# Ledger of designs, part 78: peptides against a protein of PDB entry 6B4J

Target 1, 315 residues: chain A of PDB entry 6B4J
Amino acid sequence: DITMQWYQQLQDASMQCVLTFEGLTNSKDSQAKKIKMDLQKAATIPVSQISTIAGSKLKEIFDKIHSLLSGKPVQSGGRSVSVTLNPQGLDFVQYKLAEKFVKQGEEEVASHHEAAFPIAVVASGIWELHPRVGDLILAHLHKKCPYSVPFYPTFKEGMALEDYQRMLGYQVKDSKVEQQDNFLKRMSGMIRLYAAIIQLRWPYGNRQEIHPHGLNHGWRWLAQILNMEPLSDVTATLLFDFLEVCGNALMKQYQVQFWKMLILIKEDYFPRIEAITSSGQMGSFIRLKQFLEKCLQHKDIPVPKGFLTSSFWRS

## One batch from the design tools (peptide; made by RFdiffusion4, then SolubleMPNN)

Design b1_p16_4_s1 (from b1_p16_4, 6 letters changed)
Fold by OpenDDE base, seed 3:
Structure b1_p16_4_s1 (fold): chain B 315 residues (1-315), chain A 16 residues (1-16)
Amino acid sequence: as target 1 above (315 residues)
Amino acid sequence: MKIDIEPPKEAVVEPL
């Protein structure tokens, strides 16, 4: 399976990245530990500062991240920090930056769906300039949310139940698996972030270039989901999240062909989802159904709430 | 159902 091969390649690259900076992460030297912490803060704090408040602030954050990745010194925590402070500094920063973007999907976007867009536009712009960060974003995303690949992990003989739960993307703490609502909330945040990334371009970059991971991957994701047997609650939830965030963009890009896909979802896929949906999970399916039927009825998919407008960039 | 995973070749309209 080509999709699973791609998944594995990204995971392998991510693991190799971790091994590359192991010297920095495992160092007992006080100076190395200080450098590590400074680099970690420099990589992650700007991402946490991303907000919907002003486009000018978003540009400052982007410029800071790009400067750091370019080997330039940046101010972080009142200190000058550079990836050149350690031979593994760049790899470490790229990894931690990518991890932080995905974490913002998992946490911030999960709680505030509108936050997907400012985070995603920065991530997209950084990915355009730093492809390795993009690959690491995918690797982190796929590991935390296998449904972003997409695939549904299967239980293997001899596997511990907790390991299977973790493979599914569940958090397991003290032998307690997270509640389904919290799980789906986190998965939703990550899918929404992904759906935003694939459609957004940094407005101050070279927009003549092809998006490094654009809407063609959105089509592929949908097609792959639809070619799989649905998973109860998960498929309906994430399909809604994806379509709500990038449906308008996909409609504009693929027009009639995308409408055909939506009709196919309604006619062929909804019965399959409904057949596996319990009464307690019907809310997720109903939400998806109502959204899609409304889109088909109006022959329009709304621009998602929080989509960045020209007024945002003038602020 | 089987959907082609390759996107249709249509005009590239990249939203900002």
Scores: peptide ipSAE 0.335, ipTM 0.783, DockQ to the pose 0.611
Fold by OpenDDE base, seed 2:
Structure b1_p16_4_s1 (fold): chain B 315 residues (1-315), chain A 16 residues (1-16)
Amino acid sequence: as target 1 above (315 residues)
Amino acid sequence: MKIDIEPPKEAVVEPL
């Protein structure tokens, strides 16, 4: 399976990255510990500052992240910080930056769906200039949300239930599994962020270049989902999230072929979802159904709420 | 019915 091979390659690359900076992370030296903390803050704080408020502020954040990744000194916590302060500094920063982007999907986008777009456009622009950060974003995303690959993890013989729950993307703390609503909320945030990344280009970059992980991956994701048996509540929820965020972009890109895919979802896939949906989960399916039927009826998919306009970039 | 995971070639070349 090409998709699973790709997943495994990204996980292996992420693991190798962690091993590469292990000397920095495990150092007992006081100066190395200080550098580690400074680099971690420099990588993560700018991402947490991303907002829907102003395009100018978003550009400042982008420039700061790019400067850090380019080996330039940046101001963080009142100190000059550079990846050159340690030979493992760049790998560490790339990993922590990618982790933070996915965390913003899991936390910020999960709570505020419109936040997907400013986070995604920065992530896309950084990915274009720093492809290793993009691969690490995917690795973190796939690890936290296997449905972003997509695949549905299976229970293996001898596996602990908690480990299986974690593989499914659930948080397990003190032998208590996360509530289904919180789980779906986090998964939704990550899928929405991914759906935004694949369609957005940083407006101040070289737009003539091919998107490093573009809408072709959106088509692939949909095709792979449709080639799988639906998972109760999860598939209906995430399919809606994905289509709401990137359906308009996919429609523009693939036109008639995308409409054929939507018809196939309605005619062939909805009955399969409905067959596995309990009465208590019907809300997720109804939301998906109503959205798709409205799109087919109007022959249009709306631009998602929070999509960045020209006025945003002038602010 | 298996959907081809490869996107259609008729993709509009202009990045959105």
Scores: peptide ipSAE 0.333, ipTM 0.781, DockQ to the pose 0.553
Fold by OpenDDE base, seed 1:
Structure b1_p16_4_s1 (fold): chain B 315 residues (1-315), chain A 16 residues (1-16)
Amino acid sequence: as target 1 above (315 residues)
Amino acid sequence: MKIDIEPPKEAVVEPL
């Protein structure tokens, strides 16, 4: 199908990117190793500094990332660092930057849902200026969270159970699979980050341009989820996360048609989720149900907690 | 369920 073709194309592009900078990553040369470390720090540290504290600080972080990607020297770890230090430096930085954005989804956003918005607005703004970073964000996201595509990986003949678990997005260490609660927490963080990215624009960019991966992908994601059989616990959890973060934006964009979709979720999709939900997993479904029923009752979807206001940008 | 994956042609609101 078209969705799986798109998924595969992004994975192939990501793999090709890794091959492109393999010389830098596999080098035994001391200078190349130093350059790699400096570039990796320059790409990832600014992303880790993203916070909900001040819009001015967020702008500084954005400008630093953009400068690095533009081939300009930036200060990192007390040194001047540039992607021009190695022929493979730009590809490496783009890959590591994209990887770091997704890691902030699975780690920071997973623990602090409000962190989705400042991370997402930087990611969106960088994506607008550097489309390859956006494609790599999707590739990393899709690999770690196949539900962001969306698709549900299937067990194939001859596949090891651990490999199947990894394809589903579970971490497997020393033949121990990740606990379901930790798995869902990480998946939630990544879906929340994605839901924030598709609705946010960097306010200092050319806002007349079309969003590189906008709310139309939010509609598509919902439609694709609803066209699939639900997965126990996972679908209810991630559908809630998605709607809580971008439901308000989708409502504003698609109005009556979005309300029709929400009614369809309640009437046709909830029974399908409930039918596969065990008594021990009802918590996720109940949370989704209560949220959606409240939205339908009030004819409104609340602005998500942590949404960036005009006051944030003046700080 | 069969939902069209293409979004409706509605008024484009600027992403925030």
Scores: peptide ipSAE 0.334, ipTM 0.783, DockQ to the pose 0.589
Fold by OpenDDE base, seed 5:
Structure b1_p16_4_s1 (fold): chain B 315 residues (1-315), chain A 16 residues (1-16)
Amino acid sequence: as target 1 above (315 residues)
Amino acid sequence: MKIDIEPPKEAVVEPL
């Protein structure tokens, strides 16, 4: 399976990246620990500062991240920080930055869906300039949310239940698995972030180049989901999240062919979802159904709430 | 369902 090969390649690259900076992360030296902490803060704090407040502030954050990745010194925590402070500094920063973008999907976007767009446009712009960060974003995303690949992890003989739960994307702490609602909320946030990344371009970049991971991957994601048997509650939830965020963009990009796909979802895929949906889980399916039927009826998919406008970039 | 995972020809430039 080409999709699973791609997944594995990204995971392998991510693991190799971790190995390259192991000396920095495992060092007991006080100076190395200080550098590590400074680099980690420099990589992650700007991402945490991303907001819907002003386009000018978003540009400042982008420029700071790009400067850091370019080997330039940046101010972080009142200190000058550079990836050149350690030979493994760049790899470490790229990894931690990518991890932080995905974590913002998992935490911030999960709670505030509109936050997907400012985070995604920065991530997309950084990916365009730093392809390795993009690959690491995918690796982190795929590991935390296998549904972003997409695939549904299977229980293997001899596997511990907790390991299977982790493979599915559940958090397991002190032998307690995460509640289903919290799990779906985190998965939704990550899918919404992904759906935003694939459609957004940094407006101050070279827009003549091809998007490094564009809407063609949105089509592929949908096609792959539809080619799989639905998973109870998960498929209906994430399909809604994806279509709400990037359905308008896909409609504009693929027009009649995308409408044909939506018709197939309604006619062929909804019965399959409904067949596996319990009465207690019907809420997710009903929400998806109502959304898609409304889109088909109106012959339009709304621009998602929080989509960045020209007025945002002038602020 | 069996849907081709290869996207159709792009009708419009990708959104910003």
Scores: peptide ipSAE 0.329, ipTM 0.784, DockQ to the pose 0.625

Design b1_p16_4_s2 (from b1_p16_4, 7 letters changed)
Fold by OpenDDE base, seed 4:
Structure b1_p16_4_s2 (fold): chain B 315 residues (1-315), chain A 16 residues (1-16)
Amino acid sequence: as target 1 above (315 residues)
Amino acid sequence: MKIPIEPPKEAVVEPL
């Protein structure tokens, strides 16, 4: 399976990245520990500062992240910080930056869906300039949300239940599995962030180049989801999240062919979702159904709330 | 369903 090969390749690359900076992360030297903490803060704090703020402020955050990744010194915590302070500094920063972008999907976007767009446009712009960060974003995203690949992890004989739950993306702490509502909320945030990344370009970049991971991957994601058996509650939830965020962009990009896909979802896929949906889970399916039927009726998919306009970039 | 995973011809060259 080409999708699973791609998934595994990204996981292997991410794992190899961790191994390359183990010297920095495992060092007992006081100076190395200080450098590690300074680099970690320099990579993650700018991402945490992303909000539905003015476009000018978002540009400042982008420029700071790009400067750090380019080997330039940046101010962080009142100190000058550079990836050149340690041989593993760049790999470590790329990994932690990518991890933080996905974490913002998992936390910030999960709680505030509109936050997907400013985070995603920065992530997209950084990915364009630093492809390795993009690969690491995918690796972190796929690990936390296998539905972003997409695939549904399967229970294997002899597997511990907790390990299977973690593979599904559940948090397990002190032998207690995460509640379903919290799980779906986190998955929704990550899918919404992904759906935003694939459609957004940094407006100050070289727009002559193809998006490094663009709307073609949105089509692939939908096609792969539709080629799989639905998972109860999960598929309906995440399909809604994806279509709400990315549907307008996909409609503009693929026009008639995308409308044919939406009709196919309604006619052939909805019955399959409904067949596996319990009465207690019907809310997620109803929300998806109502959204898609409204889009088909009006022959329009609304621009998602929080989408960045030209006025945002002039602010 | 079996839907080709390759996207159709793009109607718009520039992403949003």
Scores: peptide ipSAE 0.298, ipTM 0.774, DockQ to the pose 0.612
Fold by OpenDDE base, seed 5:
Structure b1_p16_4_s2 (fold): chain B 315 residues (1-315), chain A 16 residues (1-16)
Amino acid sequence: as target 1 above (315 residues)
Amino acid sequence: MKIPIEPPKEAVVEPL
């Protein structure tokens, strides 16, 4: 399976990255620990500062992240920080930055869906300039949300239940599994972030270049989901999240062919979702159904709430 | 019905 090979390649690359900076992360030296903490803060704090407030502020954050990745010194926590402070500094920063973008999907976007767009446009712009960060974003995303690949992890003989739950993307702490609502909320945030990344371009970059991971991957994701048996509650939830965020973009990009796909979802895939949906889980399916039927009726998919406008970039 | 994974030819669209 080409999709699973791609998944594995990204996980292997991520693992190799971790091994590369292990000397920095495991060092007992006080200076190395200080450098590690400074680099970690420099990589992650700017991402946490991303907001919907002003385009100018978003540009400052982007420029700071790009400067850090380019080996330039940046101010972080009142100190000058550079990836050149340690031979493993760049790899560490790329990994931690990518991890933080995915974490913002998991936390911020999960709670505030509109936050997907400013986070995604920065992530897309950084990915364009730093492809390795993009690969690491995918690796982190795929590991936390296998549904972003997409695939549904299977229980294997001899596997511990907790390990299977973690493979599914659940948080397990002190032998307690995360509640289903919290799990779906986090998965939704990550899918929404992904759906935003694949459609957005940094407006101050070279727009003549091909998007490093564009809407063609959105089509592939949908096609792969529809070629799989649905998973109870999960498929209906994430399919809605994906279509709400990038359905308008996919409609514009693929037009008649995308409408054919939506008709196929309604006619062939909805019965399959409904067949596995319990009465207690019908809410997610109803929401998806109502959304798609409304889109088909109106022959339009709305621009998602929080989509960045020209006025945002002038602020 | 199996949906092709490869996307169709892209339409000319304004950058999003």
Scores: peptide ipSAE 0.296, ipTM 0.775, DockQ to the pose 0.609
Fold by OpenDDE base, seed 2:
Order: sequence, then structure tokens, then C-alpha cells
Structure b1_p16_4_s2 (fold): chain B 315 residues (1-315), chain A 16 residues (1-16)
Amino acid sequence: as target 1 above (315 residues)
Amino acid sequence: MKIPIEPPKEAVVEPL
């Protein structure tokens, strides 16, 4: 399967990245530990500062991240920090930056759906200039949310239940599995972030270049989901999240062919979702159904709430 | 029916 091969290649690349900076992470040297902490802060703090407030502030954050990845010194925690301070510094920063972008999907976007867009446009712009960061974003995303690949992890003989739950993306702490609502909330945040990344271009970059991971991957994601048996509650939830965020963009890009796909979802896929949906889970399915039926009726998919306008970039 | 994973030919749209 090409999708699973791609998934595995990204996981392997991520694992190799971790091995490359192991010397920095495992160092007992006081100076190396200090550099590690400074680099970790320099990589992650700017991402946490991303907000919907002002385009000018978003540009400052982008420029700081790009400067750091370009080997330039940046100010962090009152210190000058550069990836050149350690031979493994760049690999470490790229990994931690990518991890932080996905974490913002898991936490910030999960709680505030509109936050997907400013985070995604920075991630997309950084990915355009630093492809390795993009691959690491995908690797982190796929590991935390297998549904972003997409695939549904299967229980294997001899597997511990907790390990299977972790493979599904659940958090397991002290032998307690995460509640379904919290799990779906985190998965929703990550899918919404992904759906935003694939459609957004950094407005101050070379917009004539091809998007490094564009809407073609949105089509592939939908096609793969629809070719799988639905998972109870999960598929309906994440399909809604994806379509709400990037449905308008996919409609504009693929036009009549995308509308045909939406009709197939309604006619062929909804019965399959409904057949596996319990009465207690009907809410997620109803939300998806109502959204898609409204889109088909109006022959339009709304621009998602929080989409960045020209006025945002002038602020 | 299996949906093709390969996207259809993209319309020429200005990048978003």
C-alpha cells in the first residue's frame, strides 16, 4: 500500500532524526545541556505565540523561526541562540519545531478551532523554505493521529491493550485510558490543522511555486477515508472537521469532480456510517450529514470561520 | 466502488 509505505518512510526519517541529535540530548556536559534548553525554547516559544490577533505579529514570528532555521542568531530568553552552537543543533530544532506545530493542533486548535489558520499558514510557509520540517510535521502528526494518514490501527495478537490504545492515538496514564470526548477533541484539532496547512500559502513567500503539501493530499486523504470501512464516531467526526476546514478550498480546486465526491459521500458512505453508529454517537453523524446536505443544497461550501482575510495581513 | 486516490486534474486556481 503506497499510503502505508509513505507513512513508514516518514516515521523512519523521524527516527533517524532523533538518532542524529542523540549526542545533544544525552550529553552530560553542562554547556551542551544549556545549548539544548536554549534551542528547545527558541524553537517552541515562537510557535506558542502564534495568534489570530495581528498579521504583523505573525510575520515577526515567522521571520524569527526562519532566521533560527537558517543558522542566524535569534534572541530567546534574553540570550542569543543559534543552531550553529552545536553540530546537532539544526536537526534538534527542526524536530522540536515540527513537534510543537503538531502539539498546537492537539491542544490549541482542539480548544479553539479558528487557531488552525494562523498556525497552519506559518507551518506552510516554513515548510516551503525548510522541507525537512514539513516531513517531520507529518511524522509527528501521523504518530499522534493515525487518522491523518489515514489508517485505522489494528489490534495484533499478543499486543497489550494499552499499547493498542496508544497506537489508536489515545493517551494512557496510570493504566487509565483517555475519555472518548477528549480523544476526539485532540484528533479533531490535529485534522483541522492539517486541513488548514494543505490549503494555505505564506503570503510573503514565492507563491508561484507549487505548494509543498497541497490540496492534492486533501483529495488523497478523502479518497483513502472513503475506501475504508468507517470507524464508529471517529470517521464521522474527523470527516466533518476536514470538510469544514478545507471543503471550500477543495471545491474551488476540483470543482465538479469534488461535487461528485460529495454526492458519493451522501449516497454511498453515509449508510455505512449510520450502520455502525450507536444512538449515543448519532450526534457526530448528524452534524456531518447536516453539513454536507446543506452544502449540496446550496451548491456552496462556506469559507471556514477564522480563515485569514486581507484585513488580517494589514493589521 | 473504490475511489481513485490520485486527484483529478487540478483547476488553475490562484494559491490561497
Scores: peptide ipSAE 0.298, ipTM 0.773, DockQ to the pose 0.606
Fold by OpenDDE base, seed 1:
Structure b1_p16_4_s2 (fold): chain B 315 residues (1-315), chain A 16 residues (1-16)
Amino acid sequence: as target 1 above (315 residues)
Amino acid sequence: MKIPIEPPKEAVVEPL
């Protein structure tokens, strides 16, 4: 289908990107190794410095990332670093930057849901100026969280069980699969980051332009999820995460049509989730149900906790 | 029931 074609195209582009900088990554030369390390730090450290503290600091981080991607020298680790230090430097930095954004979803947002918004607004703003970084963000996100596409990976004949578990997004180390709670926590973080990206615009950019991957993709994601059979525990968890983060934005954008979708979720989709939910997994479904029923009752979806206000940007 | 994947006509909302 068109969704799987899009998924594959992004994965192919990501693999091609890795091949383009293979000379830098596989080099045994001491200078090339140093350049690689410096570029990797320059790409990833600013992203790790993103916080909910001050809008001014967020702007500094954005400007530093944008400068690096624009071929300008930036200070990193006490050294001047530029993508021009190696012919493969730009491709490498774009890939590592995109990887780091998704990793912040997987790690930081998973533990601190409010962190989704400052990370997402920087990612969105960088994507607007550097579309290749956006495609690589999607590729990394889709690889780690196939539910962000969305699709549910299937076991194929001749596949090792561990490989299937990895395709589902589980971490497998020393033949030990990740615990379900840790898995869902990581998936939740990535979905929350994605839900934040599709609704946020960098406030210092050209806001007259269309969002490079906007709320229309939020509608598509919901429609695709609802057109699939639910997966036990996973669908209820991630549907809640998505609606909690971007439900308010989707409501504002699509109004009556979005409310019709929420009614359909309650009336047609909840019974399907409930039918596959064991007693031990009922917590995720109950949380989703309570959230959606509250929204329908109040005819409102709350602004998510951590949403960036005008006061944040004045700080 | 299949939900259309294409979003409905967007309401004009100011960029967030």
Scores: peptide ipSAE 0.297, ipTM 0.774, DockQ to the pose 0.611

Design b1_p16_5_s1 (from b1_p16_5, 5 letters changed)
Fold by OpenDDE base, seed 1:
Structure b1_p16_5_s1 (fold): chain B 315 residues (1-315), chain A 16 residues (1-16)
Amino acid sequence: as target 1 above (315 residues)
Amino acid sequence: SKEELEELLNFPLVEP
């Protein structure tokens, strides 16, 4: 399966990256520990500062991240920090930056759906300039949310139940599995972030370049989902999340083909979702139904709430 | 239908 090969390739690249900077992460040297912490803060704090407030602030954050990745010194925690402070510094920063973007999907976007857009546009712009960061974003995303690939992890003989639950994307702490509502909330945040990344471009970059991971991957994702058996509650939730965030962009890009896909979802795939939906899980199902019916009735998908306007970039 | 899905999957994405 080409999709599983791609998944595995990204996981292997991520694992190789971890091995590359293991010397920095496992060092007992006080100076190495200090450098590690400074680099980690320099990579992650700017991402946490991303907000919907002003385009000018977003540009400053972008420039800081790009400067750090370019080997330039940046101010972090009142100190000058550079990836050149350690031979493994760049790999470590790329990994931690990518991890932080996905974590913002998992946490911030999960709680505030509109936050997907400013985070995604920075991630997309950084990905254009630093492809390795983009691959690591995908690797982190795929590991935390296999439904972003998409695939459904299978239970293997001899596997511990907790390990299987983690493969499915659940958090397991002290032998307690995460509640389904919290699980779906986190998965929703990550899918929404992904759906935003594939449609957004950094407005101050070279617009002549092709998007490094564009809307064609959105089409691929939908096609793969439709070729899979639906998963109870999960498929209805994430399909809605994806279409709410990316549906307008897909509609504009693929026009008639997109509408054919949407009809296929309603007429063929939706009954399959219904067949596996219990009475207690009807919320996500009904929400998807209402969304599809509204879009087909109006022959339009609304621009998602929080989409970045020209006024945002002038602020 | 399965045929419609196959058609959609095999339909070359019109490169803009």
Scores: peptide ipSAE 0.026, ipTM 0.673, DockQ to the pose 0.613
Fold by OpenDDE base, seed 5:
Structure b1_p16_5_s1 (fold): chain B 315 residues (1-315), chain A 16 residues (1-16)
Amino acid sequence: as target 1 above (315 residues)
Amino acid sequence: SKEELEELLNFPLVEP
């Protein structure tokens, strides 16, 4: 399975990255610990500052992240910080930065769907300049949300239930599994972030190059989902999230072919979703159905709420 | 149709 091979390759690369900076993370030296903490803050704080407030602020954040990744000193917590302070500093920063982008999906975007767009445009722009960060974003995303690949993890003989739950993307703490609503909320946030990344380009970059992970991956994701048996509540939820965020972009890119796919979802895939949907889960199914029916009736998919406009970049 | 689905599933698939 090519999809699973790709998944595994990204996970292997991520694991290798962790091993590379293990010396920095496990050091007992006080100076090394200080450097680690400074680098971690420098990598993560700018991402947490991303907001929908102003394009100028977003540019400042982008420039700071790019400067850090380029080996330039940046100000963080009142200190000058550089990846050159430690031989493993760049690998560590790339990993933590990628992790933080995905974390903003599972936390910020999960609670505020509009936040997907400013986070995604920064992530896309950084990915264009730093491909390794992009690979690590995918690795973190895939690990936390296997549905972003997409695949459904299977229970293997001898596997602990908690390990299986974690593979499915659930948080398990003190032998307590995360509630389904919280799980779906986090998965939704990550899918929405991904759907935003694949369609957005940093406006101050070289637009002549192909998007490093563009809308073709959105088409691939949809095709793969349609080729899978639906999962109760999960498929209807995430399919809606994905289409609400990137459906307009996919419509513009693939035109008639995209509409054929939406018809197939309505006519062929909906009955399969319905067959596995319990009465208590009808909300997600109905929401998806109503969305698709409206889009097909109007022959249009609306621009998602929170989409960045020219006025945003002038602010 | 099944044929339409197969066409959609094959194009434009970006193989990683």
Scores: peptide ipSAE 0.027, ipTM 0.646, DockQ to the pose 0.404
Fold by OpenDDE base, seed 4:
Structure b1_p16_5_s1 (fold): chain B 315 residues (1-315), chain A 16 residues (1-16)
Amino acid sequence: as target 1 above (315 residues)
Amino acid sequence: SKEELEELLNFPLVEP
């Protein structure tokens, strides 16, 4: 399976990255520990500062992240920090930055859906300039949310239940599995972030270049989902999340073909979702139903709430 | 092309 090979290649690259900076992370030297902490803060704090407030502030954050990844010194915690402080500094920062973007999906976007867009446009712009960060974003995303690939992990003989639950994307702490609602909330956030990344370009970059992971991957994702059996509650939730965030962009890009796909979803795939939906899962089902019906009736998918406008970039 | 992408992805489309 080509999709699974791609998944595994990204995971292998991520694991190799971790091994590469192991010297930095496992060092007992006080100076190395200080450098590690400074680099970690420099990589993650700017991402946490991303907001919907002003385009100018977002540009400052982008420039800071790009400067750090470019080997330039940046101010962090009142200190000058550079990836050149350690031979493994760049690999470490790329990994932690990518991890933080995905974490903002599972936390910030999960709680505030509109936050997907400013985070995604920065991530997309950084990905364009630093492809390795993009690969690591995918690796982290795929590991935390296999539905972003998409694939559904299967239980194998001899596997521990907790390991299987983790493979499915559940958090397991102290032998307690995460509640379904919290799980779906996190998955929703990550899918929404992904759906935003694939449609957004950093406005101050070279727009003549092809998006490093563009809308064609959105089409791919939908195609793969539609070729899979639906999962109870999960498929209805994430399909809605994806279409709400990037449906308008897909409609504009693929036009008639998009509507053919949407009709297929409503007429063929949606009944399959209905067949596996229990009475306790009707919320996600009804939400998807209403969305599809509204879009088909109006022959339009609305621009998602929080989409960045020209006025945002002038602020 | 869009058609090539659909074919490549083996996406089942509703025929017009």
Scores: peptide ipSAE 0.028, ipTM 0.668, DockQ to the pose 0.108
Fold by OpenDDE base, seed 3:
Structure b1_p16_5_s1 (fold): chain B 315 residues (1-315), chain A 16 residues (1-16)
Amino acid sequence: as target 1 above (315 residues)
Amino acid sequence: SKEELEELLNFPLVEP
């Protein structure tokens, strides 16, 4: 399976990255610990500062992240910080930065869907300049949300139930599994972030280059989802999230082909979703249904709320 | 249909 090979390759690369900077992370030296903390803050704080407020501020954040990744000193926590402070500094920062982007999907976007776009455009722009960060974003995303690959983890003989639940993307704390609503909320945030990344280009970059992980991956994702058996509540939720965020972009890019896909979803795939949807899960199903019906009726996918406009970039 | 889906999936994509 090519998809699973790709997944595993990214996970292996991520694991190798962790091993590479293990010296920094496991050091008992006080200076190394300080450097680690400074680098971690320098990598993550700018991402947390991303907001929908102003394009100028977003540019400043981008420039700061790019500067850090380029080996330039940046101001963080009142100190000058550089990846050159430690031989493993760059690998560590790339990993933590990627982790933080995915975390913003999991937390911020999950709670505020509009936040997907400013986060995604920065992530896309950084990915363009720093491909390794992009690979690590995917690795983190895939690990937390296997549905972003997509694949459905299977229970294996001898596996602990908690481990299986974690593989599915659930948080398990003190032998208590996360509630389904919270799980879906987090998964939704990550899928929405991903759907935003694949369509957005940093406006101040070299737009002549091909998007490093563009809309073709959106098509692939849809194709793969439709070739899989639906999961109760999960498929309806995430398919809606994905289409709400990137449906307009996919429509513009693939035109008639995209509409054929939408028709197939409505006519062939929806009945399969319905068949596995319980009365208590009708909310996600109905939401997807209404969305598709509206889009098909109007022959249009609306621009998602929070999409970055020219006015945003002038602010 | 499955055939329609296969056709759609095999249809050449315009790369963005």
Scores: peptide ipSAE 0.029, ipTM 0.702, DockQ to the pose 0.662

